# Designs tried in a protein design run: peptides against a protein of PDB entry 5CWW. Part 46

Target 1, 194 residues: chain A of PDB entry 5CWW
Amino acid sequence: VPKLQGPFDFDLNPEDEQDDEVELKDIYVIGEKPRVADLMRGEEEELEMMKEDQHNGLSLNIICLLSTSGQVKICLDIDGVEAQWLPPRSKNKRLFAPPPEPPSLLTFQTFDTLKPAEVTPDGWPMFSEDATSPYSFYVTHPAGITYISLTPWVFRLESELQSDSEAGTEFRIDLLAKGQGSERDRIFTQTRTQ

## One batch from the design tools (peptide; made by RFdiffusion4, then SolubleMPNN)

Design b2_p14_4_s4 (from b2_p14_4, 7 letters changed)
Fold by OpenDDE base, seed 4:
Structure b2_p14_4_s4 (fold): chain B 194 residues (1-194), chain A 14 residues (1-14)
Amino acid sequence: as target 1 above (194 residues)
Amino acid sequence: LEELLNAPLKEYRA
């Protein structure tokens, strides 16, 4: 049986006007790319072909959170939060290890998909996938549809993660977050009857 | 109303 995971701590969460209680309505997870090296233990030729595809996905899970207000948070799973299962009923009272520190998610970006006038108390925005890219998706709300693409930074981030410098990864991610962010484009706006 | 309808979408920065 899967174990319920969380709460998650959000690192680099914008201090600003995020009402402390962001009501989440949806979640969209972009899984890490398969560790081809681990999967292809023995198939060096296919590994080379997959390395040539420079557009290999991110080695981190991406967790996108969507609020009632249409706010999107793009979070990175730096710690590599794996799915946990309830321990088998092994009777060994292993010492109550102090509860592991709650896993943290790095808030890479936070942005609105709705204008203040479009926000409704009963809003139910939803994510939907883009069939053309694993790193692109839509936020659908009655007021409109917003296209989001992580492609401007995902591949740059992956390049940094593949660098031998494990040290300072978080700092480099912060620099990337301050750079060119996710693409955000309102592709449809519902005509309000004036 | 038009200004509210044409307001840029906010980006939050850490």
Scores: peptide ipSAE 0.234, ipTM 0.780, DockQ to the pose 0.558
Fold by OpenDDE base, seed 2:
Structure b2_p14_4_s4 (fold): chain B 194 residues (1-194), chain A 14 residues (1-14)
Amino acid sequence: as target 1 above (194 residues)
Amino acid sequence: LEELLNAPLKEYRA
């Protein structure tokens, strides 16, 4: 049986302007790149082809959150939140381990996909995948469709994570977050026929 | 209304 996970703490979350309760409507998860070297110990030829695919994915999970207002929050799973299964009912003593600290997500970027005039109280924006890229997706709303791509930063972030210097990783990630953000393009806008 | 429809999409910074 899957274990319920959460709540999650959001690190570096922009101060939500107190008045707009961000009601989340959808979640989109981009899984970490599988450690192919650990999986492909037997297929050297396929490993070489995957190394030549210069688009090495991110070694962190990406959690995208979508609000009713069309706000997207891009979060990084730095702690490595894995799918948790309920341990088999082994009779042995519940080690009263202190409740583990709630896992933290690093808020990398937050942006709107809707203009203020497009926001509706009953809005139900949804994520959808891009079949051409694991790091691109769409936000669909009755007002329009927005294309989002994480490619401007995801590969740079991966290069920093693979650097031998663990020291200052958080600082370098912060610099990346302040740099070029996600690509955002409104590919369709619904014309309000009067 | 037009100004609201032409406003750039907000980016939130920490």
Scores: peptide ipSAE 0.234, ipTM 0.785, DockQ to the pose 0.611
Fold by OpenDDE base, seed 5:
Structure b2_p14_4_s4 (fold): chain B 194 residues (1-194), chain A 14 residues (1-14)
Amino acid sequence: as target 1 above (194 residues)
Amino acid sequence: LEELLNAPLKEYRA
């Protein structure tokens, strides 16, 4: 039986200037690219062709959160959240293991996809994938559709994660977050018939 | 209304 995971703590979460609890409506997950070398232990020849054209994706899971107001939060799974299963009912209640610290997600970027005049109290924005890129997606709201791309930073982050120096990784990720962010483009806007 | 519809999208920075 799968274990229910969460709550997750959000590290580097910007203080919501609005005292209002951000109501989440949707979640979009970009899984880490499997190390093709570990999966293809039997088929060496097809592996070489796939390595050249596949811009090596990020070795971390990306979790995107979407609010009713059209706010997107891009989070990184730095700790590598694994699927947990309920322990078999073994009789030995090891009573007092302190509950493991809840897994944390690093908030890499937070941004709006809607203008204040487009926000509705009953809004139901949704994510949808881009079939052309694993690191691009759409946010669809009744007011319009916004294209999002993580490509401006994802490959730079992967290069940083592949560096031999574990020391200062968090600091270097913070510097990347302060740099060029995700691309945002409003590709469609609903004309309100006044 | 047009000015509000042309306002830049907010980015939240820590």
Scores: peptide ipSAE 0.234, ipTM 0.783, DockQ to the pose 0.538
Fold by OpenDDE base, seed 1:
Structure b2_p14_4_s4 (fold): chain B 194 residues (1-194), chain A 14 residues (1-14)
Amino acid sequence: as target 1 above (194 residues)
Amino acid sequence: LEELLNAPLKEYRA
């Protein structure tokens, strides 16, 4: 049985200007690129070809959160949170290991997909994947559909993560976050028949 | 209403 994970701590979370607790409605996870080196142990030629593909995905999991207001929060899993399973019901009350420190997510970017006039209290925005890219998705709301692409920064971030310098990774990610952010395009708007 | 409908989508910066 899958273990319930969380709570997660959010690092570099922007101060919510609204004291209102951001009600989350949906979550979208972009898994890290497979560790091809671990999977392809023995197929060196295919591994070299896959390394030469400059368009290798990000080595971190990306966790996207969507609020009722259409706010998207893009978080990076720096710690490499793995799927946890409930321990088998072994009869032995093994000592509760101290609760592991809650895993931290780095908030990379936060942005709206809805205008204030489009926000409704009962709004139920949802994520959907883009079949053409693993780093693109849609936010669907009754007011409209927004296309989002992470491609402007994902490959730059991966290049920085491949640099053997663990020191200053967070700082370099912060610099990338201050640069060119995710692409956002409203592809459909529902006309209110007033 | 048009001004609210033409408002840029906010980006929240840390």
Scores: peptide ipSAE 0.235, ipTM 0.784, DockQ to the pose 0.565

Design b2_p14_5_s1 (from b2_p14_5, 5 letters changed)
Fold by OpenDDE base, seed 3:
Formats: C-alpha cells, sequence, structure tokens
Structure b2_p14_5_s1 (fold): chain B 194 residues (1-194), chain A 14 residues (1-14)
C-alpha cells in the first residue's frame, strides 16, 4: 500500500498573502532521468551514446502545480522524494522512527497561462503531456491552450547540479531562476461567440 | 534560497 506523502513545505513562497488562496486543480510530475549507469550494467556502448547526448534530463523531479486561475508553479524536488510504501505488518515493535522531516519543494518559477479576463471561478484547467519532449507540456482551459517548455533552463540547471563546485551553486541557481524562464506560447484561443 | 521572480504576466505578443 503506498504511503500518503505530505504536506509539502514550499520554500521561497513570496510573502504575498495571496498565495494562500490559490486553489489547485491539477498536478503534473516530470520524473528525474533514470541513472543509466545504475540500470545498464553491461551495455557500455549505449551508455557512451547517452553520455554524448548533451540532452540529458534533469536529475531532480519536477512538480508542476496548476491553479483554477491558470497559474503554473514549477517546483523542484531537491530532497529527492522517493515513493514510500507502508512497511509490511512485521510483528516486531519497530521503534517509531521520528516522523521524517516534511519534504521541501523549491518553487523555481511561477507564471500565468490565462489573461485576467479569461479566468472563471468554475475554470478547470488541465495538464497534458507533449509526446515529443518530457520537459514540454500543455495547459488546456476552455479559453485556450498554452504550450510550455522547460528546456530553456532544465539543461543548464542539470549542468550546475553535476558541477563539482559546491561554492556558489545557490547563487548560480538564483541567476538561472531570474534569467530565461520557461517558454510559454498560446497555441489556441477560443473565440467567445457573443 | 533565491526568490523566484514575480509571476510573469503573459506578455502580449505585440
Amino acid sequence: as target 1 above (194 residues)
Amino acid sequence: LPVPPSSETLKERK
């Protein structure tokens, strides 16, 4: 039986009191790239080809949150939240390990997919995957469809995470977050027939 | 931890 995980602490929630009122409607998770070195014990040739492909995915899970207003929050799982299963009912009084510290998610980016005039109180925006890239997806709302790509920063972030230099990592990640954001393109807009 | 930049409103493509 899977263990219910949460609540998650959101680090770097801007002090804007308005964030507490955000009703979430959908969640989209982009899993970390599998460590090919651990999975492909014995296929050295395929490992070399995958190392040469500079298009290596992020070593962190990405959690995308979608609100009723069409706001997207991109969160990074820095702590590496693993799927937890309820331990089998073994008879032994396992000492209650102290409750694990609540997992923290880093809010990397927040952006809108809807104009203020397109927001409806009963809106039900949804995520959908892009079959061409694991780091691209769509937000569908009755008002329109928005394409989103994380590719402008994901590969640069991965390069930073793989760097042996612990010094200045936080600063460089801050520069990435403030730099070129996720690509957003409204690919379809529903014309209101008056 | 770096504060994410404020919600970028949809830049209207001019």
Scores: peptide ipSAE 0.021, ipTM 0.590, DockQ to the pose 0.087
Fold by OpenDDE base, seed 4:
Structure b2_p14_5_s1 (fold): chain B 194 residues (1-194), chain A 14 residues (1-14)
Amino acid sequence: as target 1 above (194 residues)
Amino acid sequence: LPVPPSSETLKERK
């Protein structure tokens, strides 16, 4: 039986002082690419061929959150939140391990997809995937459609994560967050018939 | 059409 996961602590980027209670309407998850090296443990020959073609996606899960206002938050699962299962009914080692600290999601980026005048109280924006890229998606709202791509930073982030230095990963991610943001393009705007 | 500003920039214009 799947274990209920959460609550997640959201570590907001310190620049994202938006304490505003954001009413979330949708969630979009970009799963980590399987570590081909870990999956291919034992198939060394296929691993070499896959390493060349793998524009290896991000080894972290990406969680995109969408608010009623059309605000998108891009969160990174740095801690590697794995699907937890209820422990099988086996043995009584109530090792009261302190409840593991709730997994934290790092808010990497926050941006709007709607203009203030397009925001409606009953708005229900939704994510949709881009079939052409696992790191691109659309936000659809009655006012318009916005294309989003994480490609400007995701591969750079992966290169940093694959570096031998695990130390300072959070700091490097913060530097990337302050750098080139996600691509955002309003591909369609609904004309308000006045 | 201009892409809406980030949420960060919207607070500065109030």
Scores: peptide ipSAE 0.017, ipTM 0.587, DockQ to the pose 0.129
Fold by OpenDDE base, seed 5:
Structure b2_p14_5_s1 (fold): chain B 194 residues (1-194), chain A 14 residues (1-14)
Amino acid sequence: as target 1 above (194 residues)
Amino acid sequence: LPVPPSSETLKERK
């Protein structure tokens, strides 16, 4: 039986200037690039076909969170949160290992998709995938549709993660987060018929 | 991480 995971701790979450609890409405997960070489250790022919189409994606899971206000948080799973299963009911008193530290997500970027005047209390923004890129998606709200792309930074982040220098990975990620942000493009705006 | 201000970066395609 799968174990329910969470709560997740958010590392480097900017202090929300507004003490107002951000009401989350949707979640969008971009899975890590499958290590096809590790999965296909017995099937060499399928490995070659999958390598050609493998746009070098990020080796980390990306978790996108969407609030009622149209705020998007981009979080990175640095710790590599794996699916956990309920331990088999072994009768043996396993020594209470201290509960594993709660998995942490790194808040890489936060941005808005709505103008303050477009925010409504009954707003229910939703994510949808872009069929053309695994690192692009849409946020749909009654006020409009916003295209988002993570491509400006995701490939640079992967290059940094593949560097042999374990030391300073967090610092390099922070530099990337302060650099070029995600692409945001409002592709549709609903004109309020007054 | 500084939250980039929302207002300046939304490019509306006219």
Scores: peptide ipSAE 0.019, ipTM 0.594, DockQ to the pose 0.074; fails the geometry check
Fold by OpenDDE base, seed 1:
Structure b2_p14_5_s1 (fold): chain B 194 residues (1-194), chain A 14 residues (1-14)
Amino acid sequence: as target 1 above (194 residues)
Amino acid sequence: LPVPPSSETLKERK
């Protein structure tokens, strides 16, 4: 039986984010690059062809959160949140296992897809995939459609994560977060017929 | 990590 996961601790810097009760409306998950080598451990020939076509994706899961206001939060799953299963009903209540530390999500970027005047209480924005890239998607709202691409930073982040230097990883990620942000383009705006 | 400031500037494609 799948275990319900959460709550997630957002490593949000506590000082400036007033936890304004951001009502989340949608979640979009970009899965980590499949370890094709682990999945295809029996088919060596097909493995080589798939390695070339697999553009270097991120080895971390990306969790995108969308609020009613059209705010997008891009979160990185650094801890590697995997599907948890309820342990089989073995009677030995190991009573004293420390509660598992809640999985932490790193907020990498936060940005708006709507202008303040476009925000409506009933707008219900939604994510949709881009068929051309796993790291691109759309936010659809009654006021308009916004294209988002994570490609400006995702490949650089992967390069840093693949570096054997454990030291300073957090610092390098912070530098990337402060650098080139996600691409964000309004592709459609609904003309309010007066 | 400091939350990057919400960049309000939506570039409208003209």
Scores: peptide ipSAE 0.021, ipTM 0.597, DockQ to the pose 0.064

Design b2_p14_5_s4 (from b2_p14_5, 4 letters changed)
Fold by OpenDDE base, seed 5:
Structure b2_p14_5_s4 (fold): chain B 194 residues (1-194), chain A 14 residues (1-14)
Amino acid sequence: as target 1 above (194 residues)
Amino acid sequence: LPVPPPSETLKERK
């Protein structure tokens, strides 16, 4: 039986004055690139076919959070949260192991998909996938549809994570976070018929 | 840990 995971701690949540009141409405997960080399140990022919189509995605899971106000938070799973299962009944509860520290998600970027005048109290924005890219998606709200792409930074972040040089990695990731963010394009706007 | 940038408001495409 799968174990329910969480709560997750959000590290580096900007002290946005409104963050304490953010009602989340949807979640979208972009899974880490499968380590095909580790999974296909012994099946060399299938490994070559999968390597060619593998646009080298991010080795971290991405967790996208969507609020009622249309705010999107892009979070990175730095700790590598794996699927957990309930322990079999027969293993003695090590009664005295301190509870493991809750897994932390790093907030990489926060942005709005709605204008202040488009925000409604009954708004229910939702994520949907883009069939053309694993790192692109849509936010649908009654006021409109916004296209989002993480491609401007995802591949650069992966290059930094794969670098053997620990020196300056934090600085370079900070520069990526402060640099060009996700692509955001409003593809449809619902005109309020007065 | 890198501090996330402030929330970017949706700029109206003029």
Scores: peptide ipSAE 0.029, ipTM 0.633, DockQ to the pose 0.085
Fold by OpenDDE base, seed 2:
Structure b2_p14_5_s4 (fold): chain B 194 residues (1-194), chain A 14 residues (1-14)
Amino acid sequence: as target 1 above (194 residues)
Amino acid sequence: LPVPPPSETLKERK
């Protein structure tokens, strides 16, 4: 039985007072790549293919959040929140351990998929996967469909996470966030048949 | 704490 996890604290800029008004409609999770060491005990052939695929996925979970307005937030699980299953390992709760700080998600990028004129109060945008890439997906709204790809930054981020230098990782992630963002393309727009 | 990047509006393809 999966354990309920959360709440998650969003490390949101406190200056974005607008976050309290964001009504979320959907969530999309891109799981971390499996650890190669755990795969090595299995089929050797799949491991060679994953090593040759220079496009090794991200070692962090990605949490995508979608609002009624069609705003997408891309969040990174820096703390490495693993899925917890029951029965909980009886780690002796040392009675006096401070309550663990709630896991935090790092907001990496925020962008819109709708124009202001396309936003409706009753809008229900939804995520859908792209079968061709684990780091690409679609946002579907009555006004249109938007293709999104995280590939412009995800592999660069992974390269930084695999670096032997833990020093300055946060700074380098900030530089990546300010760099080339996610690919975003409106692939379909619903013509208002008047 | 890294400041989240500003929200990018959908650029109208002119």
Scores: peptide ipSAE 0.028, ipTM 0.628, DockQ to the pose 0.085
Fold by OpenDDE base, seed 1:
Structure b2_p14_5_s4 (fold): chain B 194 residues (1-194), chain A 14 residues (1-14)
Amino acid sequence: as target 1 above (194 residues)
Amino acid sequence: LPVPPPSETLKERK
């Protein structure tokens, strides 16, 4: 039986510590790049061809959160949140395992997709995928559609994560977060017919 | 920090 996961601790960048009670409306998860090498351990020849064409996606899960106001929060799963299953009903309640530390999500970037005048209390913004890239998506709201792409930083982040230096990962991510952000383009705006 | 407004850069496809 799948275990209910959460709550997640959000390591908010100190710059995003606004305690604004953000009402979340949608979540979009970009899964980590499948380790094709681990999945295809039996088919060596097909593995070599697939390695060249697969632009190396991020080895971390990305959790995108969308608020009623059209604010997008991009979080990185540094701890590697995996699907947890309830242990089989083995009678031995090992009662004393310390509660697992709640998984932390690192807030990488926060940005708006709506202008303040476009925000409506009944607005229900939603994520939708881009079929052309796993690291691109759309935010749809009655006021308009915004294209988002994480490609400006994802590949750079992956390069840093693949570096043999385990130390300072958080610091390197922070430097990347302060650099080139996500692409954000309004592709459609609903004209209010007066 | 002020959340940056959406960029309206509709690149006109010429």
Scores: peptide ipSAE 0.025, ipTM 0.582, DockQ to the pose 0.054
Fold by OpenDDE base, seed 3:
Structure b2_p14_5_s4 (fold): chain B 194 residues (1-194), chain A 14 residues (1-14)
Amino acid sequence: as target 1 above (194 residues)
Amino acid sequence: LPVPPPSETLKERK
């Protein structure tokens, strides 16, 4: 049985000066690139072919959160949250390990997909995958469809994570967050029938 | 901790 994980602490959440509790409607998870070297122990030829075709995906999980207002939060799993399973009912008095510290998510970017005039109280925006890229997706709302791509920063972030310098990782991530953001393109707008 | 940049409003395509 999977263990319920959370609550998650959001690091670097700007003080939402707006008291308006952001109601979340959808979640989209982009899993970390599989460590092919760890999975393919013994298949050296397949490992070489996968290394060439593997446009190096991010070694971190990405968690995208979507609000009723069409706001997207891009969060990074810096701590590497692993799937937790309920321990088998072993009769042995396992010492209650102290509850693990709640996993933290780093809010990397926040952006809107809707104009203020397009926001509705009953709006139900949804994520949809892009079959052409694991780092691209769509936000669908009754007012329109927005294409989003994380590719402008994902590969640069991966290059920083693969650097031997553990020192200053947070600072380098901050520089990337302040740099070129996610690509956003409104590909369809629903014409308001007057 | 570095504050994420403010929510980029949808740039109106001029």
Scores: peptide ipSAE 0.028, ipTM 0.625, DockQ to the pose 0.087

Design b2_p14_6_s1 (from b2_p14_6, 4 letters changed)
Fold by OpenDDE base, seed 1:
Structure b2_p14_6_s1 (fold): chain B 194 residues (1-194), chain A 14 residues (1-14)
Amino acid sequence: as target 1 above (194 residues)
Amino acid sequence: MKVERLEDDDEVYF
């Protein structure tokens, strides 16, 4: 039986997140790029071809959260939240393991996809994948459709994560987060029939 | 970190 995961701690939340109960409507998870080196343990020839492809993704899971207001929060799973299974009912309750610390999610970006006048109380925005890129997706709302791409920063972030310099990584990630964020493009707007 | 909010007068293309 899969374990329900959570609560998650959100690190680096925007200061402007008023404690307004952000009613989440959808979640979109972009899985970490498979570590080709771990998968190809024994196939050296395929490893060389896939080394060029090693630069094509993030080694962290990305968790996208969508509110009723069409606000998207992009979170990074720094701690590596693995799929947890309920331990089989084996009698060995490890009675003394402290509860695992709740997994921390780093808020990397928060942005709106809807204007205030487009927000509806019964709005149900939804994520949908882009078949052309694992780092692109759509937000669909009755008011319109917004294309989102994480490609402007994801590869830069990966380069920072692969850098042997642990010192200042957090600062460099913060600089990346303050830089050019995700691409947003409103590909469709529903014309309000007056 | 700041929330990138939209205003009603903002361009729909960003």
Scores: peptide ipSAE 0.323, ipTM 0.853, DockQ to the pose 0.325
Fold by OpenDDE base, seed 4:
Structure b2_p14_6_s1 (fold): chain B 194 residues (1-194), chain A 14 residues (1-14)
Amino acid sequence: as target 1 above (194 residues)
Amino acid sequence: MKVERLEDDDEVYF
């Protein structure tokens, strides 16, 4: 039986996020690419060829959240939010295990895809994939279509995650988040005929 | 972290 996951805690939330209950309308998940090194544990010869593929995607899941207002939040799953199945009801419920801390999502970026005048109460923005890149997608709203690409930072982030130093990973991620952000481009705007 | 807001006067092309 699938376990309900959440609530998620959002780490590094922007200070400017008004406590307004952001009504989420869609979620887009970019699954982690399996580390070749973890898959090839035992096949040393193929490991060398796949290390050179600098296009090994991020070893973290990316969770994109979309609000009614067209705000996109890019979150990183540092803790490894796997599909949790309800453990088989083993009789030994440790009745006293503290509830596991909710998995935290690291908020990497937050940005608007709609102008205030384009936001409608009945708006239903949606994600759609880009067939050309796993790290690019579209936000479609009746007012317009926005292309988003995570490629400017994803590969840099992966290089940092592959560094032997686990120490300061969060700090390096924060530096990346403050650096070159996601690409955002409005590819279509619906002209309001006045 | 700063939210990248859009204003009505912003250019839609980035």
Scores: peptide ipSAE 0.325, ipTM 0.854, DockQ to the pose 0.333
Fold by OpenDDE base, seed 3:
Structure b2_p14_6_s1 (fold): chain B 194 residues (1-194), chain A 14 residues (1-14)
Amino acid sequence: as target 1 above (194 residues)
Amino acid sequence: MKVERLEDDDEVYF
């Protein structure tokens, strides 16, 4: 039985986010890519060929949150939220383990996909995958479809995470977030025929 | 971080 995880703490929330209780409608998770080195443990020759051409994806899980207003929040799982399972009914419940600290999610970027005039109370925006890229997806709404790509920053972030310096990782991530953000493209707009 | 909000007058192409 999966353990209920949460509440999640959101680190680096924008100071200007008024606590407008943003009603979430959908969630999209991009799983971490397994380290090729961990999969290829024993095949050193194939490991060298795969290192050059495969842009190793991000070693962190990405959690995308979608609100009723079409706002997307991109969160990074820096702490590595492992799927927790309820321990088997073995008698030795360590009654005295402190509850694990709630996992923290780092908010990397927040952006709108809908204009204020496109937002409807009955609007139900949804995520959909892009079959061509693990780091791209669509937000579908009755008013339109928006393509989103995380590729502009994902590979730069991975390069920073692979650096031997743990010190200042959060600061470097904040600099990346202030730089070139996710690509957004409105690929379809529903014209209201008056 | 800054929230990238859309206004009604914003161009739909980013």
Scores: peptide ipSAE 0.326, ipTM 0.856, DockQ to the pose 0.335
Fold by OpenDDE base, seed 2:
Structure b2_p14_6_s1 (fold): chain B 194 residues (1-194), chain A 14 residues (1-14)
Amino acid sequence: as target 1 above (194 residues)
Amino acid sequence: MKVERLEDDDEVYF
């Protein structure tokens, strides 16, 4: 039986996050790309071809959260939330290991997809995949459709994660988060018929 | 971190 994961702690919440209980409506997960080096142990020729595909994805899971207001929060799973299974009911009372600390999600970016006037109390924004890129998706709301791409920063972040220098990783990630963010393009707007 | 909020007067194309 899969273990329910959560609650998640959010690290690096924006200072301007009013504790407005952000009612989440949808979650979109971009799974980590498997470390090609670990899978290709023995296929040197395919490893060279896959290294030339310079679009090696992020080695972290990306968790996108969508609120009723159309706000998107991009979170990084730095701790590596692995699929946890409920331990088999083995009769051995293994001592209560303290509950594993809730996995911390690093908030990388938070942005709106809707204007305040477009927000409706019955609005149900939804994520949908882009078949052309694993790091791109759509947010669909009755007011409009927004294309989102994480490609401006994902590959730079991966390059930082592959660096042997653990020292200053947090600082470098913060610099990336303050840099060029996700692309956001409103591809469709529903005209309110007056 | 900063939230990238939209205002009603913002252009719909980002």
Scores: peptide ipSAE 0.328, ipTM 0.856, DockQ to the pose 0.347

